# Designs tried in a protein design run: peptides against a protein of PDB entry 5VZU. Part 75

Target 1, 271 residues: chain A of PDB entry 5VZU
Amino acid sequence: GRTLEDIFHEHMQELILMKFIYTSQYDNCLTYRRIYLPPSRPDDLIKPGLFKGTYGSHGLEIVMLSFHGRRARGTKITGDPNIPAGQQTVEIDLRHRIQLPDLENQRNFNELSRIVLEVRERVRQEQQEGGHEAGEGRGRQGPRESQPSPAQPRAEAPSKGPDGTPGEDGGEPGDAVAAAEQPAQCGQGQPFVLPVGVSSRNEDYPRTCRMCFYGTGLIAGHGFTSPERTPGVFILFDEDRFGFVWLELKSFSLYSRVQATFRNADAPSPQ

## One batch from the design tools (peptide; made by RFdiffusion4, then SolubleMPNN)

Design b2_p15_4_s2 (from b2_p15_4, 7 letters changed)
Fold by OpenDDE base, seed 3:
Structure b2_p15_4_s2 (fold): chain B 271 residues (1-271), chain A 15 residues (1-15)
Amino acid sequence: as target 1 above (271 residues)
Amino acid sequence: PLPSLDELIEELRKK
């Protein structure tokens, strides 16, 4: 039978070979494409831009974070043996916050899994309901053959008069108890720890987070085989750091802002 | 991404 060492060696050889194939493709055809930084908007959760992450055996990766209304997107700037450059590695739904439990219950992977899967099911329901409304709206435009029925002149029925009785119906303004939007305590980060059994390459991650959101991550085999989206948690730590918990993979990726200033990296103004 | 090599080795050690 294959030993664990044989399997390790075969997998290392495959990974090295894939990295070699990717690097050797540069000798035949290099397409240079200019990348523009997305413009910052006031409503952006944090400043958009380049972030560096570490993905397991792939090493250092660069991702562009951008905001699209109630969605955020991580786009690969660097490709890896599994997922080529230009793919959306993460898609974040800013409508669906993940509420982390207390620090003790954050160590329970099953608790995080429950919370994420409940949000996933809500997102699925919302997509099904929106699909039905779009389907029913298209069915009613049967071609009404508007036969041109001739314009009979409808007569001017007379202006009946002004009886102005002011009915004082004092409809009590039902106190719409504005559910006090608990002021998002924008200031104090929640204590944060990874669940037991979630792998992190480095234990040097922020131990406090500002907020979390539901998202999906892209996974694939070598050569972009069988690409699929898996559920996860986007964790905002601060202005320059975010994480992604890959729920099904039980892994954590930390992303840190690239502090380099790029000259002429702004998108050209739309003419 | 896929699981890291370390994660794959750990999963193989559990089988």
Scores: peptide ipSAE 0.020, ipTM 0.642, DockQ to the pose 0.174
Fold by OpenDDE base, seed 2:
Structure b2_p15_4_s2 (fold): chain B 271 residues (1-271), chain A 15 residues (1-15)
Amino acid sequence: as target 1 above (271 residues)
Amino acid sequence: PLPSLDELIEELRKK
């Protein structure tokens, strides 16, 4: 049988060959696509723009982060042997916050997996319900001419009167002070650590995060074969850094803002 | 350096 080492060497050769093919394609046919920076909106979670990250064995990845109402998107600016440039590498659902446990329980991958899979199920249910509401709303506009059914006279049921005495018992209403769920203070950083068995290429990831959200990442074989969405966690560290935990892959990608100023990179105003 | 066997097993999982 093939050893794990044989499979490793064959896959390395394939990756090197794919990188060589991509590099050689640049020499023969460069498709230049102009990239526009998305306009910043007041309600954007952070300033949109270019982020650099380490993505798997491929090395440096450039992603455009943009906001689309209750969704955020990471769009690949750099292609790789699996996923071409212009694909949405991550889709973030800003409606579904992930609450990380305490620092001790954050080391437990099974706990993070449980939390993410519960949110994934809620997202699927909401998509099914929203599909039904959109379907049912179109069907009911048939003009049911409600013919006025004639008012049958409701009979006067009689006035039975009896006396029952007022028992006084003054049970004090225990003020169940509903502990107002303190609005999760959007400004305090939570201690952050990767679960055991989640790979990171760099241990110098931020040890505090602002907030987390449910998201999906795009994965595919070489040449963009069998593309699928896998569940993950978007982690906002600060204005210039975010991460993505690929749950099924047990990997972490760290993205840092590209601080370069680009002249004439602003999107043309919508005419 | 060549990617570790673990890094390549992760790349194989993206196939």
Scores: peptide ipSAE 0.031, ipTM 0.684, DockQ to the pose 0.154
Fold by OpenDDE base, seed 4:
Structure b2_p15_4_s2 (fold): chain B 271 residues (1-271), chain A 15 residues (1-15)
Amino acid sequence: as target 1 above (271 residues)
Amino acid sequence: PLPSLDELIEELRKK
């Protein structure tokens, strides 16, 4: 049978070959595309822009983070053998926060998996319901034949009378203890740790996060074969750092803002 | 450095 070592060597050979093909293509043709930084909006979770991520064996990759209403998107600026440049490597649903458990229960991968898959199912249900409303709304533009509604007569329903009795019953106001919605403390970071068995290529990740959201990551074989979206967790650490937990892959990617100032990188004003 | 076995398993899972 193929040993783990055989699988390792075969995959390493394939990865080296793919890297060699990609690097050798640069000698033949380079297509340059101008990239503009997304305009910042006041409602953006953080400033949009370029982030650098480490994909270990693939090296350093550049992703553009942008905001689209209740969605965020990571778009590959650099491609790899699996996912080409211009693809949406991550899509984040800002409607669906992931509430991380306490630090002890964050070490449990099955607990994180449960939380994420429950949110995934809700997102799937909402998409099915929204798909039905969009389908039914188009059918009812049948021609309104103006059938002349006949003037049916005003039946004068009668004036019945008076009687009065003022029963006093002083029902005690039950103290509805308004469960004080603890104001979402938008400012205090939660302690953060990766679950056991989630691979981090770098153990130097932030140990405190601001908030988490449900998201999907794009995966594919070499040459962008069988592309699919897997469930994951977008983790906002700070203004300049976010992570993505690839749930099915049991991996973590850390993204850090490119601190370079670009002149003339703003999108042209829409004419 | 050669990718770790964990790195390789991650790459194999992207297939």
Scores: peptide ipSAE 0.115, ipTM 0.754, DockQ to the pose 0.151
Fold by OpenDDE base, seed 5:
Structure b2_p15_4_s2 (fold): chain B 271 residues (1-271), chain A 15 residues (1-15)
Amino acid sequence: as target 1 above (271 residues)
Amino acid sequence: PLPSLDELIEELRKK
């Protein structure tokens, strides 16, 4: 039977072969497409732009971070053997903040998994409810066929039933103390550590984060086979650094802003 | 990104 080592070795050989094929394509036919930096908006969590990331066996990747209202997107500028350039590698829901536990409990992968899966379930419920409201709103424009109602006669309404006394059941309003979600102070970083068993190619990641959000990451087999979205955590470290924890893959990607000044990289003004 | 080794093992067990 194939050993785990055989499977890993076969997978690494396939990965190397795919990387070789992709690299060899550069020698024969390069189509250059100009990339424009997204315009910054006042409500953007951080300045949008190019980030360099490293994760797993892929090495250096370039991702464009952009903001779309309550969503952020990481778009691959560099392709890999699994996911071609131009795909959305991460989609972040800025409505669903993830609160990391204390530093001791952050080492527990199962605790992070629980938190992320609870948020994933809320996101699914909201999508189902929003899908029903959009569905029901279209159904009620049935044609008002104005059928002429025939004048049926005034039958006499009979008599006065008796004086049932109103019982004053003074049900005390139980103060459901809505736990005021304390506006998590956007300014204070919290200690950050990866869970045990989450692989990072570089252990030199920021040990303090500002905030975390629920997101999904794109995974696929070689040649973009069976692409799917997996749950994860977007971690904002600072203005120039973010991470993504791939929950199912037990992996971490660190992204750092590309500090290079790009001349003429501004998006063309919408004409 | 690439599937984890664990996912590869699970896929190979399902085939």
Scores: peptide ipSAE 0.020, ipTM 0.604, DockQ to the pose 0.192

Design b2_p15_4_s3 (from b2_p15_4, 8 letters changed)
Fold by OpenDDE base, seed 2:
Structure b2_p15_4_s3 (fold): chain B 271 residues (1-271), chain A 15 residues (1-15)
Amino acid sequence: as target 1 above (271 residues)
Amino acid sequence: ELPSLDELIEALRAK
């Protein structure tokens, strides 16, 4: 019978063949599209732009990072046999911060999986509730013809009296020490390590992270078959580096900024 | 147990 190893080898052979076919087709039918860098906004988590990402067996891919309000997006500039160029490889929800546990518990994949799946369920609930509010809000603007209900004169109910007993009991206001929400120290990096069993292309990833967010990654079969969004963690390391943990794939992608300056790469001003 | 065809198709999904 075919072993899992046989199937993996057949898959890798097919992937190599597909990459070869795609590479050979470049000479015959290339559509060149100009890429514009997203404009930087003051509220952007980091400067938007081009990053090189690690995609396991695919190697290095170029991804455009852009910010869209409370969402960040990674868009493939280079595609592969599974996911073509122009697809949103990662979508990050900047409303849903992931709190990493201590360094010991970060080694536990099941702990990270639990934390992310709890956030996924909250995101799903918020989407259901927001869908209901948007639906109910449109239905109730029936024109309330405000019929002017006539001002019936409410009678003067009488002024009952004064009784004044003075009981003094000066209960000391217990100083509710408002637990000062320690301003989330936006500047202190947390020690970071990948969970056991998460594959990385190399062990040369930053060992300190600034913040993490919930996100989804796009996965597909060969030829972009059965595309699906899988849960993951966006990890901001610094201004030039971020990661994505693909939970279902047990894989890590490291993204590093392309430091090249491009002339005439600025988006045309919206007319 | 050999993975089902669906489990194989899922295992062949890549990023």
Scores: peptide ipSAE 0.342, ipTM 0.815, DockQ to the pose 0.122
Fold by OpenDDE base, seed 4:
Structure b2_p15_4_s3 (fold): chain B 271 residues (1-271), chain A 15 residues (1-15)
Amino acid sequence: as target 1 above (271 residues)
Amino acid sequence: ELPSLDELIEALRAK
């Protein structure tokens, strides 16, 4: 029978061959498109821009990070045989923060999986409820037929009376211990480690993260076949680094800002 | 080291 090694070698040969075919096709027809950097907004989680992402066997890819209200988006600037350029490799829901457990429990993939899947179900519920409100709001513009419903009379119902008993019951003020909302320490990073069994290209990732959010990653077969969104975790490390844990793939992508300054790369101001 | 089954899965249904 084919060994796991044989299957891997065959698959790596196919991937190399596809990469060679793609690169060889580019020599015959290059279409250049100007890319503009997204404008920075005050409410952006970090400065938008170009990042270098790790994509396992595909190597390094260039991703544009942009912010769209309560969503962030990673768009492929470079494509691969599975996901072409211009696709949204990651979509981040900035409404749904992921709270990582302590460092010991972060090693447990099943714990991370549980947390992410619970958030995924909340996101699905919110999408279903919001879809119903948008549907029901259009139906009720039936014509207001102005039927003049008649002036039914002012029945005077009566004045009843008085009595005054003053019961003094001196209920003790129960000390409502105001549970001090621990101020969300927006400033202190927490220790970070990948779960056991999550593949990373290397162990050189930040061991401290600022915050995490629910997100989805785009996966597909060769030629962009059967594309789907898989659940994952966006991990903000710092102003220049973020990660994405692909939960179903048990993989980690590290994204590092392209430090190159581009002149005239800003989008033209809307006239 | 042989790539993990996860690396094979990533390659078959890649990101």
Scores: peptide ipSAE 0.260, ipTM 0.801, DockQ to the pose 0.196
Fold by OpenDDE base, seed 3:
Structure b2_p15_4_s3 (fold): chain B 271 residues (1-271), chain A 15 residues (1-15)
Amino acid sequence: as target 1 above (271 residues)
Amino acid sequence: ELPSLDELIEALRAK
């Protein structure tokens, strides 16, 4: 019988062959498209731009990070045999912050999975509720047959008088204790470690994170077969580094900003 | 039971 090792070697051989086929197609027909950097907005979590991401057996891939209101998106600039270029490799929901446990409990993969699956279920509920309100609003546009009811003359109803008694209702100003949102102490990053059993290409990842968010990652078979969104955690380390924990794959991707400045990479101003 | 080759290929979905 084939060993697990034989199957792994066959899969790696197929992956190498697929990479070779894709590279060999470049000699026949290439369409070059200019890529523009997304404009930076003041409210962007970090500056948008190009990042180098770790993709396990695929190696390093180039991903464009962009912000879209309360969502962030990673788009593949380089593709692989599973996920082609132009696909959204990660989608981040900036509405749903993930709170990591203490450093001891961060080593527990099941604890991280529990926290993320609870947030996934909240996101699903919010999508169902928002879908129901949009459904009920469309049903009431039955065609109002505008029967032209004849214009009966507005009788001038008389001016009733001015009785001005000033009720001194001394409504005590209820001190709306504005719960001072304690300014999230923006400065002290939380200690960070990967859960046991999560694969990283290198142990050289930041050991402190600023914040985490719920997100989804795109996975597929060879040739972009059976594409699926899997739950994960976006981890912001600093202005130039973020991570993504792929829960189902038990894998970590580290993304590091491409420090190269590109001339004429800004989007042309809309004329 | 060991997963079928197809189930293994499906389990080998990559990012």
Scores: peptide ipSAE 0.337, ipTM 0.812, DockQ to the pose 0.123
Fold by OpenDDE base, seed 1:
Structure b2_p15_4_s3 (fold): chain B 271 residues (1-271), chain A 15 residues (1-15)
Amino acid sequence: as target 1 above (271 residues)
Amino acid sequence: ELPSLDELIEALRAK
């Protein structure tokens, strides 16, 4: 019978062969598409742009980070045999912060998994509740049979008059104590370590993070078969670095900003 | 128990 090792070797051979075939096709048939950098907004968590991400056996991939209200998105600029270019490799929910435990408990993969799966279940419940409110509002448009109600005549109701009494009631201006919006605590840098059993390509990741968010990562088989979104953690390290922990894959991707400046990379103004 | 072929195919999904 095939061993787990045989199947792993067969899969790695197939992956290498697919990469070789795709690379060999670059000599004959290339399609070039211009990439535009997303505009920066004041409310963006960090400056949007191109990042170089670690994708395990795929190597290094280019990802565009963009912000869409309370969501962030990583879009593949380079593809691989599993997930093609243009797919959303990560989707981040900026409403759902992940609180990492202390540094000792961060080594426990099962604890991180528990924290993330609890947030996943909350997100799922919120989506179901919001879906029910939107569904019930549409159901009541039964076809109003337009019975032609007859034109009853406009009775001219009369012009009653003027009386002007100026009641003075001097209601005191209640001091609206402006609840000082506590400045969203830009999370003081927390010590960060990967859980035991999470694969990283390099141990050279930042050992301090600013904040974490719930997110989903896209996974698929060869040829983009059975694509699925899996739960994960977005980790903001600094202005130029973020990570994503893929829980189901037990893997870490480090993303580092591409420092190259591009001329004419701004999106054309919408005409 | 050896994982099923489906569990193996699932384990071979990549990012």
Scores: peptide ipSAE 0.337, ipTM 0.814, DockQ to the pose 0.122

Design b2_p15_4_s4 (from b2_p15_4, 6 letters changed)
Fold by OpenDDE base, seed 5:
Structure b2_p15_4_s4 (fold): chain B 271 residues (1-271), chain A 15 residues (1-15)
Amino acid sequence: as target 1 above (271 residues)
Amino acid sequence: EIPSLDELIEELRKK
């Protein structure tokens, strides 16, 4: 039977071969597309722009971070054999904050997994409920053909009597404790460590984070086969650094802002 | 180092 080592070796050979094919294609046919930096908005969590991300065995990739209301997106500017350029490598739900435990419990992968999967289930429920409201609203415009119902005679059914007792059922208004949206304190960063068993290409990641959000990462086989979204955690470290924990992959990607000044990289004003 | 099964799965389902 194939050993785990054989399968890994075959896969690494295939990956190297695919990377070689992709790099060799650059020599034969380069199509250049201009990339525009997203406009910054006041409500953006951080300034949008280009980030260099760590992608394990793929190496360093360039990702464009952009904000879309309560969603953030990382779009691949560089492609790899699995995920081509222009795909949304990460999609972040800024409505769903992840609260990391204390530093000791952050080492527990199963605890992080539980927290993320609970948020994933809430996101799934909200999507199902929002899908039902959009579906039910379209059904009720059946044309009421007002067929003129013939005037059947008004039978005088008799006036049965008066029993009056007003039950004062003083239903106490149950205080719906509005779960106080804890103000997003742009507060003191919390200590941060990767869970045990989460791979990082470099142990030199920020040991303090500002906030975390639920997100999904895009994964695929070679040639973009069977693409799927996996759950993860977006970790904001600072204005120029964020991370993504790929939960099912047990891996971490560190993203650092590209400090290059691009002339004429601003998006053309929407005419 | 021989990759773990988890690392192999991560490699097979790449980002």
Scores: peptide ipSAE 0.226, ipTM 0.808, DockQ to the pose 0.192
Fold by OpenDDE base, seed 2:
Structure b2_p15_4_s4 (fold): chain B 271 residues (1-271), chain A 15 residues (1-15)
Amino acid sequence: as target 1 above (271 residues)
Amino acid sequence: EIPSLDELIEELRKK
């Protein structure tokens, strides 16, 4: 039978061949498309722009991070043998914050998996409910001619009486100290560590994160075969760094801002 | 080292 080593060797040969085919195709058919940087908005979680990531044996990739209201998007600027350039590698739901546990429980992959899958289920429910409200809202504008049903005179039900005993007992108002939900101090980073069994090619990931969100990542076979969305966690470290935990793949990708200034890369103002 | 099955799956189902 094929060993895991044989399968890996065959796969690595296929990957090298695919990389060679892609590089050789560039010599024959380069489609140059101008990339514009997204305009920055005041409500953007961080400045949008180009980020560099490392994808295992793919090497260095460039992703454009952009904000679209309550969603963020990572778009591949570089293609690879699996996913072409211009595909949305990550889609982030900024409505669904992931609360990471304490540093001890962050090492537990099953705990992270539980938290992410619970949020995934909420996102699915909201999509089903929002689909129903959009469907039902169109049907109910039938003109209900509310015929004025005549005012039936409600009868005078009677008077009964009296008795008044005034029992005193002055039970002390238990101060329900409303635990003021301390506004999660949006500025203090929490300690961050990858779960055990999550692969990181670089151990030099930030050990403090600002916030996390639910998201999905795109995966595919060679030649963009069987593309699917997998659940994950977007991790904001700082203004220039974010990560994505691919839950089903048990892997982490770190993205760092490309610090290069691009002349004339701003999107033309919408006319 | 022989890659783990998880590494092989990550390579086969690349991001």
Scores: peptide ipSAE 0.157, ipTM 0.780, DockQ to the pose 0.183
Fold by OpenDDE base, seed 1:
Structure b2_p15_4_s4 (fold): chain B 271 residues (1-271), chain A 15 residues (1-15)
Amino acid sequence: as target 1 above (271 residues)
Amino acid sequence: EIPSLDELIEELRKK
């Protein structure tokens, strides 16, 4: 029978062959597109930019991290046989924090799965409720009653009604103390470990994280067949490192900032 | 636990 090792080798050979075929085709016709670094905003969780990510058997890939209000996005700058360049490899919902358990319970994959799937269900409910409000607002276009022709306004004369004294009722404007949304407390750094059975390229990942968020990762077959979004956890380690746990794939991607400075890589100011 | 063969294949194929 095929061993686990035989099928791993068969799959790795297929992936290497696919990478070789794609690389060999690039020599015939390459289109270069200039990539601009996203502008930094004050509300960005960390500085946007280029990161080197670990993609298991795909090896190392370059991902652009950008912020879009309450969402973060990782966009592939390098592609692989499954997911081409320009695809959104990860989408992070910065509204939905993941609270990791204590270090002992972090080793339990089922506990992490429970926490993530509960947040996924909340996100789905919020999308359905917001979809219903947007749907009901469109349904009340009642029938266009035929506008009756505007009858000409007869100019009736202004009768001089009398001098009623306005009482000065000085209603004090109640100070609506705008509840200052407490700035999302940069969570105190907590001990971090991968669950048992989550594959990482190496054990050299940060053992402390700042905060985690719910997100989705893009997965597909060879040639970008049947693309789908799977649930995961974005893990912020520091200003230059984040991770993504691919829950259904039981895998971890570590992203490290590309420290290279690029000339003329800033986005042109919107004119 | 050693990941199942299907889990390993899925991990390798889909990222």
Scores: peptide ipSAE 0.242, ipTM 0.790, DockQ to the pose 0.160; fails the geometry check
Fold by OpenDDE base, seed 3:
Structure b2_p15_4_s4 (fold): chain B 271 residues (1-271), chain A 15 residues (1-15)
Amino acid sequence: as target 1 above (271 residues)
Amino acid sequence: EIPSLDELIEELRKK
């Protein structure tokens, strides 16, 4: 029977061959496109820009992080045999925070899985409800046959209806003490550890995180076959580092800001 | 932890 080692060698040979085929195609047709850094906005969770991400067996890939209202996007700048350049490797829903448990319970993969799948179901429900409202709104524009009903000029009647008395009923506005949502202390990071059985190439990841969000990662077979979105967790560590837990793949990608300064990398101002 | 050979194979197929 094929050993696990034989299967690994076969898949590694296939991956190396695919990488070689892709690199060899560069000799025949290179299209250079200028990449612009996204403009930074004051409301961006962190400064947008280029990050180097760990993609397991693929190694390091370059990803552009950008913000789009309540969504963040990671776009591949470098592609691999599975996911080509220009694809959205991660999509983050900044509306749906993930609350991590204490450090002991963070080691439990099943607990993280439960939390993420509960948020996934809420996102699915919100999408279904928004789809119904958009569907019912289109049905009522039946073609109103504009029958040209004639312009009859009906008159002025001025009736002065009378001075109804000001009842003073001074209903005390019950001070709904808006429970001041204690400003979630944005400054103190939570202790962070990967769940047991989540693969990371390096254990040198930040052991403290600021916040987490629900997101989805793009996965596909070789040649971008059967592409699908899988659930995951975006983990903000600091201004220059974030992670993504690929829940179904039981894997972690660490993203670190590319510290290189690019001259003239800003998008041209719209003329 | 070094990913198992199976985890590496599964990563090779999907990411």
Scores: peptide ipSAE 0.221, ipTM 0.813, DockQ to the pose 0.151

